# Peptides against a protein of PDB entry 6MBK: the designs that were tried, part 55

Target 1, 240 residues: chain A of PDB entry 6MBK
Amino acid sequence: GFEMVNFKEEGFGLRATRDIKAEELFLWVPRKLLMTVESAKNSVLGPLYSQDRILQAMGNIALAFHLLCERASPNSFWQPYIQTLPSEYDTPLYFEEDEVRYLQSTQAIHDVFSQYKNTARQYAYFYKVIQTHPHANKLPLKDSFTYEDYRWAVSSVMTRQNQIPTEDGSRVTLALIPLWDMCNHTNGLITTGYNLEDDRCECVALQDFRAGEQIYIFYGTRSNAEFVIHSGFFFDNNSH

## One batch from the design tools (peptide)

Design b1_p24_1_s4 (made by RFdiffusion4, then SolubleMPNN; from b1_p24_1 with S5E A9S Q11L S12N L23I)
Fold by OpenDDE base, seed 3:
Structure b1_p24_1_s4 (fold): chain B 240 residues (1-240), chain A 24 residues (1-24)
Amino acid sequence: as target 1 above (240 residues)
Amino acid sequence: SEEDELLESLLNSNYMKVTRDLIL
């Protein structure tokens, strides 16, 4: 019912291959296809995760390392998904001097500096961990862990992390949702939920989409500043 | 410790915002 397409202005998105009606369940993603904190714990990263307090406390950082480990693994189940991710982002971690200067007159500059500082500190900490911790020797990134690698992984998670329930539904966890996260943003209502009975994410169509039209979802209420800082884009028709 | 200071700083940051909302 849909295909991945590179749109001229919006980059990669989903295009309908047939007419889709409003409220039609057109896309679902089972838990087994998601990259989650739990899948990170069950991967080659698991031993290090069990010994590092920051990885345990910060699910987004755990996902970033999960991405790096899977990217460095040729036989990773998530290779097809990882190859769809941008190689660079329009987020503050990639800002040039001119972009930073432009934001100096805005309140967003504090968030830019905070994000940069925090990411640099995390990298310095984990560089030492990877060099010295016994469980890091099994990681495919042991001999190749650069700031550029970490910047990419953090930015990938920042722009794509979502909340889903744990398998037993008792808590919430963080996840990357392949294929679904290709949908670009439009104004509307939340049309994605998690079905615990079938253990999958389910997305229904926000509106009627004709064959050949781009399929949009509503990301939720966000300011333009939040879109720039966390997603790397402006939404001109933003109601917030 | 250095680890404790970094952890506290990170936990107090708004770094945990989700990009796309789901109905849970």
Scores: peptide ipSAE 0.385, ipTM 0.851, DockQ to the pose 0.799
Fold by OpenDDE base, seed 2:
Structure b1_p24_1_s4 (fold): chain B 240 residues (1-240), chain A 24 residues (1-24)
Amino acid sequence: as target 1 above (240 residues)
Amino acid sequence: SEEDELLESLLNSNYMKVTRDLIL
């Protein structure tokens, strides 16, 4: 009932191929298709994950390395998904000097500088880890781990990470949700949940969508500063 | 250690914010 389309202004999004009614379950994504902290632990990254305290504590960093490892793996199951990700982002890690200067008058500047500092420090740390740790030798990124790679992965995760329940529902974990994360943002209500019985993400339509219309979702309540920092865009009709 | 310092700094940051909300 939908297809991926490159829209002129919004970039990639989902377009309805038929009429979709409000509250209709039109999209579901099984856990097996998600990139999660668990799938990272079960990948080639697993041995290093088990030995590195930062990877264990920071699920978003684990996902970033998972993305890098899978991107570097030609036969990765997630190659089709990874190929849909932007090569660059409009998030602070990609800001030019003029963009940073513009934000100096805003409350967001502290978070911008924090992202720069933290990302640089993370890269420096993990560069050493990848060069020296025994369990890093089997990683496909062993001989090719640049700041640009890390910046891309961190930005990909930052713009696409979501909280989902663990398989047993006892805790929450982080996940990238392929196909669903192609939906662009609009005002409304949260229409995506996780069905533990069927072990899948389920998205119902926020409103009626006619065939040929872009399908939007509500990302949740965020400030414009948060959208800039975490999603790389402003939303003019944002009620927050 | 360098690891402990970095870890503490990261845990105190807003780096863990999620972009999209789901009903759990």
Scores: peptide ipSAE 0.384, ipTM 0.862, DockQ to the pose 0.843
Fold by OpenDDE base, seed 4:
Structure b1_p24_1_s4 (fold): chain B 240 residues (1-240), chain A 24 residues (1-24)
Amino acid sequence: as target 1 above (240 residues)
Amino acid sequence: SEEDELLESLLNSNYMKVTRDLIL
């Protein structure tokens, strides 16, 4: 009932191919299609993950490396998904000097500088790890791990990471949710949940969507600054 | 260690914010 379309201002999004009614379950994504911390552990990254405390503690970084490893793997199951990801982002890590200067007058500047500092430090750390750690030898990115690669992966995860339950429902974990994460943001209510019985992410329509209309979801309550910092966009109609 | 210092710094940062909320 939907297709991926490149919209002029919003980039890629989902467009309805038929009329979708409010509260209709129009999109579901089984766990097996998700990129999760667990799938990272079960991938070529698994041995390194098991030995690196930062990867273990920072699920977002684990996802970033998982994304890089899968991108570098021609036979990766997630290649079709990865190919839909932007090559660059409008997040702070991609800001030009003038954009940073503009933010100096805002409360967001601290978070921007924090992202720069943290990302640089992470890259330096993991560059050394990839070059020296025995379990990094089999990683497809070993000979091609640049700051640009890392910046991209971190930004991809930052703009797309979600919390889902573990398979047994006992804990929460981080996931990238293909197809669903193509939905752009609008004001409303959260209409996505995780069905543990069927082990899938389920999205119901926020409103009626006619054939040809873009399908939007509500990302949740965020400040406009948070949208800029974490999602790389402004939302003019943000009530918060 | 350098690793511990980095890890502590990262954990103290609000770097784990979820972009899209789900009902769990």
Scores: peptide ipSAE 0.375, ipTM 0.858, DockQ to the pose 0.829; fails the geometry check
Fold by OpenDDE base, seed 1:
Structure b1_p24_1_s4 (fold): chain B 240 residues (1-240), chain A 24 residues (1-24)
Amino acid sequence: as target 1 above (240 residues)
Amino acid sequence: SEEDELLESLLNSNYMKVTRDLIL
């Protein structure tokens, strides 16, 4: 019912291959296809996760390392998904000097500096952990862990992390949702939920989409600043 | 410790904000 397409202005998105009606369940993603904190714990990262308090406390960082480990693994189940991710992002960690100067007169500059500082500190910490911790020995990134790698992973997670329930529904956890996260943003209502009975993310169409049209979703209420800082795009028709 | 200092700093950050909302 849909395909990934590189659109002229929006970049990669989903295009309908048939007519899709409003409220039609056109996309679902089972838990087993998601990259989650749990899948990170069950991966080669698991032993280190069990011994590092920061990985345990910060699910986004766990996902970032999960991405890096899987990217470095040729036989990773998630290789097809990882290959669809941008190699660079339009988020603060990739800002050039001119972009930073432009924001210096705005409140957003504080978030830019905070992201850069925090990410650099995280990298320094985990570089040491990877080099010295016994449970890091089997990580495929042990001998090749650069700031650029970490910046990419953190940015990938920042722009794509979502909250979903745990398998038993008792808690929430973080997940990357392949295919679904390719949908670009438009104004509207939240049309994605998690079906615990079938253990899958379910997305219904926000509106009618004709064959050949881009399929949009509503990300939720966000400011333009939040879109720039966290998603790497500006939505000029934002109602917020 | 270095770990404790970094952990406290990170827990006070906005890094846990999600990009896309789901109905849970």
Scores: peptide ipSAE 0.393, ipTM 0.862, DockQ to the pose 0.805

Design b1_p24_2 (made by RFdiffusion4)
Fold by OpenDDE base, seed 2:
Structure b1_p24_2 (fold): chain B 240 residues (1-240), chain A 24 residues (1-24)
Amino acid sequence: as target 1 above (240 residues)
Amino acid sequence: PTFESLGPARVIPLMSEVRAALAS
């Protein structure tokens, strides 16, 4: 019902290959295809995760490292997904000098600098962990862990991380949702939810789409990283 | 050590809730 297309303005997105009616279930992603904290724990990162309190406390960083490990693994199941991810992002970590200067007079500049500092500190910490921790020896990034790698990974997570239910629905976890997150954003209503019975993320059409049209969805209120694209950066915690 | 979070995650609700909201 859809295909990946590189659109001129929006970049990669999804295009309908047939007519899709509003509220029609056109896209679903089973849990097994998601990159989650659980899949991170079950990966080569698992042993390190089990012994690093920061990874345990910050599932989003766990996802970032999961992403890096899988990217560094040629036979990774998620290679097709990873290859669709942008190489750069509009997050503050990628701001140019002119952009920073423009924000100098705004309150956002403090958040930008804070993110720079925090990210650098995180990198320094994990660089040491990777170099010294025994369980890091098996990581494919052991000998190649640059700030650019980390910047990319955390930016990927910042812009694409989702909170979804655990398998039993008793808790929540973090996930990257391949294919689904290729949809570009438009105003509207939330049409994506998790179906626990079938254990999959489901997306119904926001509106009618004709064959050949780009499929847009509403992601809701944008995250800090996503908001930078429009009005700059501000801190907003919408995770309850 | 404690680091700042990488920002909020999008909350994916239950699909049943989504359908209910769309139906209203």
Scores: peptide ipSAE 0.617, ipTM 0.916, DockQ to the pose 0.655
Fold by OpenDDE base, seed 1:
Structure b1_p24_2 (fold): chain B 240 residues (1-240), chain A 24 residues (1-24)
Amino acid sequence: as target 1 above (240 residues)
Amino acid sequence: PTFESLGPARVIPLMSEVRAALAS
């Protein structure tokens, strides 16, 4: 039905290997393939997670560390997915001085600076945790945890995190959705949802795609990164 | 210490809701 390819201008994306009709279910990702807060808890990060209130309170940070741990694990199930992720992002954490100065005339600059400060503080905190906490000794990132690592991980989560239902549908959790999030964006309607009965994310085609064409989906009016820039941060008070 | 969130997550609706919306 589709294959991952590197397009000239869009970078990695999905290309149809056959004709796909509009509203056809062409892509689904079972829960077991998702990177979730639950999978983080069940990973090598689990013991530390159980002992750190920040990780417990902030699922998105838990996902970030989950991503880092799996990246540092040669035998990680998610290595194929991780290798497809960008090495850098368009998030404010990657802005150059000129870009920051350009935004200085906007109200978004306050959110940008807040993100810088917040990210730096988080890194400092977790650097200490990783260096001193007994359960951190088991983490594959023990000897390799730089700000660049953390910046990459949180940016990956900021741009790709999704809220999905728990298995029983009673609550929500956070998830990265491999393969699906490699689709490039176009204007249209939401065609992705979670199927609780089959316990999987499902994506139906936004339009007809012929064999050889790139498959686009609509992620919403704004990306997660755009939400951060335009709408600001959701203030999540998590103290330690 | 107190930390801020990493921003909002995309809300993935139930697929039944998606299909209903597309059918309308």
Scores: peptide ipSAE 0.622, ipTM 0.914, DockQ to the pose 0.662
Fold by OpenDDE base, seed 5:
Structure b1_p24_2 (fold): chain B 240 residues (1-240), chain A 24 residues (1-24)
Amino acid sequence: as target 1 above (240 residues)
Amino acid sequence: PTFESLGPARVIPLMSEVRAALAS
């Protein structure tokens, strides 16, 4: 019912290959296809995860390293997904001087600088961990872990991380949702939820889409500052 | 050491709740 397309100016998105009616279930992603904290624990990262308290405490960083490990693994199941991810982001970690100057006039500048500092500190910490921890030896990134790698990974997670229920629904975990997150954003209502019975993320159409039209979804409301910092874009019709 | 989080994650609700909201 849809296909991945590189749209001019908007980058990759999903295009309807048939008419899709509003509220029609057109996209679903089973848990087994998600990149989650659990899949990170079950991956080559698992041994290190079990020994590093920061990875354990910060699931989003665990996801970032999960991305890096899978990216460095040619046979990774998630290679097709990873290849669709941007190589660079519009997040503050990628800001040019002019963009930073623009933000100097906004209240977001403090958060931007904080993000720079925190990211650098995180990288420094994990660089040392990867270099010295015995359980890091098997990581495919052992001999190649640059700040650019980390910047990319955390930016990927920052812009795409989702909180979903655990399999039993008793807790929440963090997940990247392949294919689904290819949808570009528009104003509207939340049409994505997790179906615990079928153990999958489900997305119903926000509106009618004709064959050939780009499929947009509403990811949620964020402040303009949050869009800049965590989503990397401005949205004019944002209510905040 | 402790680090600041990478920001908020999108909260994916239960699909049952989504459908209920859309039906309202």
Scores: peptide ipSAE 0.622, ipTM 0.921, DockQ to the pose 0.883
Fold by OpenDDE base, seed 4:
Order: structure tokens, then sequence, then C-alpha cells
Structure b1_p24_2 (fold): chain B 240 residues (1-240), chain A 24 residues (1-24)
């Protein structure tokens, strides 16, 4: 009922191929298709994960490395998803000098600088880990791990990471949700949830969509500042 | 070393909660 389309000025999004009614379940993604901390543990990254305290403590960084490992794996199950991800982002890590100067008069500048510092330190740490840790030898990124790689991965996670229930619903974990996260954002109500019974992420239509229309969803309430810092854009119609 | 969070994750609620909210 939908297709991926590259929209002008919006990048990739989903377009309805048929009429979709409001609250209709039009999109679902089973857990096995998600990129999660658990799938990272079960991947080639697993051995390193089990021995690195930072990866264990920071699931979002684990997801970032999961992305990098899978991207570097030609036969990765998630290649189709990864190929849909932007090659670069409008997040602060990609800001040019002029953009940073623009923010100097705002409180956001502190978060930007913090992000620069944090990301640089993370890269330095993991560069050494990848070069020296025995289990890093198994990683497909062993011979190619640049700051640009890491910047891309963490930016991907920052903009797309989700907290979802574990299989039994007793805890939460972090996940990237392929296909679903291709939807562009609009104001509205949350229409995405996790169905534990069927073990899948489900999205129902926010409104009626006619065939040929772009499908928008509401990802949640955020300030423009938060969008800039974590999503890399301003939302002009953000009423929250 | 310790690192700061990359940022908040979107919280995906249970679908049952979503449907309940939409029905309200």
Amino acid sequence: as target 1 above (240 residues)
Amino acid sequence: PTFESLGPARVIPLMSEVRAALAS
C-alpha cells in the first residue's frame, strides 16, 4: 500500500499506492527486521560488545557500531535499509562554521559544542579499541574506521533511535526501525506502537491518505532546538 | 572513560496503549 520515493527537498519518504484510511494499519515491522542492541550482540560485533564496557553501557553507541559493521558487510540483511539512509546529515556534527556561528547567540551552542567534544572523544576511544582489541579483528570495518564513518553512524542513531519493549515486555531496548523511519514527520498524534502479541512495530495512519500522497507520521513532541540538535532540522509547523 | 548520551530515543509505546489513546 506504499512505496519509497525520493521527494523533492524532503528526501526519501513513503508514498501511498492506494487509499489509506485513518487509523488503518498500513505498516508493520517484525522484531526480526529491527536493528536492536540484541541484534548487535548477536552479530559479528557480539564478541567485542561482550568485552567493551562502553558498548555495554551505551546501547545507542552499540547501535552505531552495529550500523557500521552491517554497512561494511556486503551480505548484510540490513543492506537495503542502510542504503536508504542519508550519506550525510544536517545535524550539528555536520555544521559548517557559518552554521555554528549562527547558533552562538543561542543556548543550543552549548549542546553543539558538547556533541562535538563527545563524538570526538568517542571516536578516539573506539579507534584505539578497533586497532588493538582481539575481537575487533573480526569486524569488517577493522581496516577502515574513520571519523566520518563514526560521525555518520552516531548521527544516524541520534536521528532514528527508538526505545521499544523487549520480547517479553518486561524491559526496554533500543532499536532502529527500518522502513517505518522512512516516513517524514508532521504534527499530530502518536500512531506507532509495539504489538507484543505479534512481536512487531505497528503504525496506523494518522489521517486519510489518497493514492499518490506522501504518508506522514508524528514521531513525537520536540522543540525546534531538539530537532536541530538531534534531528538536524527546524520544524516550522511545530506546535509543541 | 565515560561518554555523554547521543541524545534521547523516541519512546515507542505499546500498540494497545496507542489504540486506546486514539479511541479516546
Scores: peptide ipSAE 0.620, ipTM 0.921, DockQ to the pose 0.911

Design b1_p24_2_s1 (made by RFdiffusion4, then SolubleMPNN; from b1_p24_2 with P1M T2E M15I E17D A21R S24A)
Fold by OpenDDE base, seed 1:
Structure b1_p24_2_s1 (fold): chain B 240 residues (1-240), chain A 24 residues (1-24)
Amino acid sequence: as target 1 above (240 residues)
Amino acid sequence: MEFESLGPARVIPLISDVRARLAA
């Protein structure tokens, strides 16, 4: 019912291949296709995860390293997904000096500087861990862990991370949702959720879409400043 | 059918704050 397309103005997105009615379940992604904290623990990152309290405490960082490890693995199950991710982002960590100056007059500037500082500190910490920890020796990024690598990974997670229930529904975990996160954003209501009975993420259509039209979803209520921080764009018609 | 909406992404906390919490 949809296909991935590179749109002229918006980059990659999803296009309807048939008419889709509002509230129709048009997209679902089983848990086994998600990149989660659990899949990170079950990967080559697992041994290090088990001994680093920060990775254990910060699932988003675990996801970032999971992305880096899988990207460096030619036979990774998630290679098709990773190849669809941007190589760079329009988020603050990638801002040029002029863009930072522009934001100095906005409320977002404090969060931007915080991101710079936090990301640098995190990289410094994990650089040391990767260089010295015994369980880091077999990581594919052992000899190639640059700030640019880390910046890309955390930016990917920041823009795409989701909180979903665990399989038994008793707790929450973090997940990247392939294919689904290719949808570009529009104003509206949340139309995506997790189906525990079928163990999958489900997305229903925000509106009617005709065959050939781009499919948009609403990722959540945010100010324009928050969109810049989390998604790297302004939304002029943001009524929230 | 159990259906739960997905939450938004958050800014990564300061690593020093995380370490402080773990040490407490």
Scores: peptide ipSAE 0.434, ipTM 0.791, DockQ to the pose 0.064
Fold by OpenDDE base, seed 5:
Formats: sequence, structure tokens, C-alpha cells
Structure b1_p24_2_s1 (fold): chain B 240 residues (1-240), chain A 24 residues (1-24)
Amino acid sequence: as target 1 above (240 residues)
Amino acid sequence: MEFESLGPARVIPLISDVRARLAA
């Protein structure tokens, strides 16, 4: 019912190949196709994960490293997904000097600098971990872990991470949702939910789409990083 | 050593709740 298309202005998106009715289930992604903290634990990253308290405590960073490891793995199941991800992001970590200068007149600059500092510190920490930890020797990124890599990975997670239920629904975990997150954003209502019975993410159509039309969804409130770019920055009013 | 979070994750609700809301 849809196909991947590289739109000139919006980048990759989904286009309807048939008429889709509003509220029609047109897209679903089984758990096994998701990049989750669990899949990270079950990957080559698993041994290191089991011994690093930061990876264990910060699932989003675990996802970032999972993403990096899979990107560095030619035979990764998620290569098709990873290849659709942007090479750069509209996050503060990618701001140009002029953008930073513009923000210097606002309170947002403090958050930007904080993010820079934190990201740099995280990189430094994990660089050392990768260089010294025995279980890091098996990682495909062992000899290729740059700040640019880390910046990309964390930005990918910042912009695309989702909280979904665990298989039994008793807890929540973090996930990247391939294919689904290719949908470009529009204003509207949340039309994506997790189906525990079938163990999959399900997306129903926000509106009617005709064959040939781009399919948009509403992702909800933007992350802090995205909010700065898309909606400006209101320090005191941003709950993210 | 403690690091700040990478920001909030999108909360994916249960599909049943989504459908219920859309039906209202």
C-alpha cells in the first residue's frame, strides 16, 4: 500500500500506492524488526552492555551504540533502515556558527552549549571504554569510533527514539521503528499505537490518502532538539 | 560518572487507546 520515495525537499518519505482511507491500518512493524534496547543486548554489543553501567542506565545511549554497531556491520539486518537515515540532523550538535550566534541572543544557547558539553563528555567516556574494555574488542567500531560517529548516533536517537511496551506490557523500553519513522510529519492526531496481542507497532491513516500521495503522520510534540529548529525555542515552556 | 539524557522519547500508546480516541 506504500512505497519509499525520496522527495526532493523532504528527503525520504512514504507514498501511497493505493487509496488509503482514514483510520485504515496501512503500516505495521513487528517487534522483531525494531531496534530496541533488547536487541542491543542481544547483539555484539551485549557483552559490553552487561558490564557497563552507563549503557545499562541509559537505554538511549545503548540504542546509539546499537545503531553504530549495526551501521558498521555490512550484513546487519538493519542496513536498509540505517541507509535511509539522514547523514546529518537538524539538532544543535549540527548547528553552524551563524545559527549558534543567532541563538546567543536567546536563552537557548545555554542548552545548546550544555548539549555540546555533555555529548563531548559522553564521547570521551565511551572512547576510553572502547579502547580499554575487553568486550569492546569484538565491536565492529573498535578502531573507528569518532566524535562524528557518536554525534550522528545520538542525534539519530534523539530524533527517532520511541517508548514502547515490553512484550508482556509490564514495562516500557526504547525503540527505533524502521519504515514507520520514514513518514514525514504533519499536524494532526496520534495515529500510531502498539498492539500487544500481535506484538507490533501499528499506524492507521491520519486522513484519506490517494494513490500517489505522500503519507504523513503526526509524531506529536517535538523533542527539544527538534523543537529548536522547527518551532523555535522557549526555554521556560519546553517540557522536553 | 553520570550523563544527562538524550532527551525525551516519543511515547507510543496502545493501539486500542488510539482507536478509541479516533472513534470519539
Scores: peptide ipSAE 0.629, ipTM 0.926, DockQ to the pose 0.667
Fold by OpenDDE base, seed 2:
Structure b1_p24_2_s1 (fold): chain B 240 residues (1-240), chain A 24 residues (1-24)
Amino acid sequence: as target 1 above (240 residues)
Amino acid sequence: MEFESLGPARVIPLISDVRARLAA
């Protein structure tokens, strides 16, 4: 019912191949296709994860490293997904001096500086870990781990991370949702939910889409400042 | 050592709750 398309202004997105009615289930992604903290633990990153308290405490960083490890693995199942990700983001970590100066007039500047400092500290910490920890020896990042790599990974997670239920529904975990997150954003209501019975993310159509139209979804309401910091989007009609 | 989180994750609700809200 849809296909991946590279749109001129929006970049990669999904286009309907048939008419889709509002509230119709048109897209679902099984858990096995998700990049999760659990899949990170079950990957080559697992041994290090089990020994590093920060990775254990911060699932989003675990996802970032999982993403980097899979990117560095030519035979990774997620290569097709990873290749669709932007090489750069509109997040503060990619802001130039002029953009930062502009933000000095807003309350967001404090979060920007905090993010810079935090990311730099994280990189420094994990660089040392990767170079010295025995369980890091088998990581594909052992001989190639730059700040640019880390910046990209954390920005990818920052803009695309989702909180989903665990398989038994008793807790929550973090996940990147391939294919689904290629939908570009529009104003509306949340139309994505997790189906525990079938163990999959399900997306129902926000509105009617005709064949050939781009499919948009609503990822959540945030202020423009919050979108800049965490999503990299600006909307004039942002209701938050 | 403590680090700040990478910002909030999008909360994916249960599909049943989504459908209930859309029906209201």
Scores: peptide ipSAE 0.633, ipTM 0.927, DockQ to the pose 0.898
Fold by OpenDDE base, seed 4:
Structure b1_p24_2_s1 (fold): chain B 240 residues (1-240), chain A 24 residues (1-24)
Amino acid sequence: as target 1 above (240 residues)
Amino acid sequence: MEFESLGPARVIPLISDVRARLAA
């Protein structure tokens, strides 16, 4: 009932190919199609993951490296998804000098500088890990791991990471949700939930959509990056 | 060595809860 479309102003999004009624289940993504911490552990990254305390402690960084490894793998199952991801983001890591100068007069500047510093430190750490750790030898990114790569990966995760239940519902894990996250954002109510019985993410329509209309969903509270861009401020209720 | 978080993840609720809220 939908198709991927490259919209001129909004980039990739989903367009209805038929009329979709409000609350209709129009999109679902089985767990096996998700990029999760578990899939990272089960990938070529697994051996390194099992021996690196940072990857183990920070699931979002694990997802970032999972994303980089799969991007560097021509035969990756997630290539179609990865190819739909932006090459650049509106995150502070991509701010230009003029944007940073503008923010110098705001409270957001401290968070921006902190993010720059932290990201640089993370990159330096993992650059060394990739160059020296035995289990990094099998990674397709070993000979091509730049700051730009890392910046892209963490920005991808920052803007797209989701917390979902584990298969048995006893715990939570982190996931990127292909296809679903192609929907552009609008104001409204959350209409996405995880179906444990069928082990899939399910999205029901926020409103009626006519054939040919772009399908929008509400992702919830805006990210810090979105707040900085929109208002020039980071809010205390958001972590960076 | 400790690193700062990459920010919060979106919490995906159970679909049953979503449907319950939409029905209310």
Scores: peptide ipSAE 0.627, ipTM 0.926, DockQ to the pose 0.649

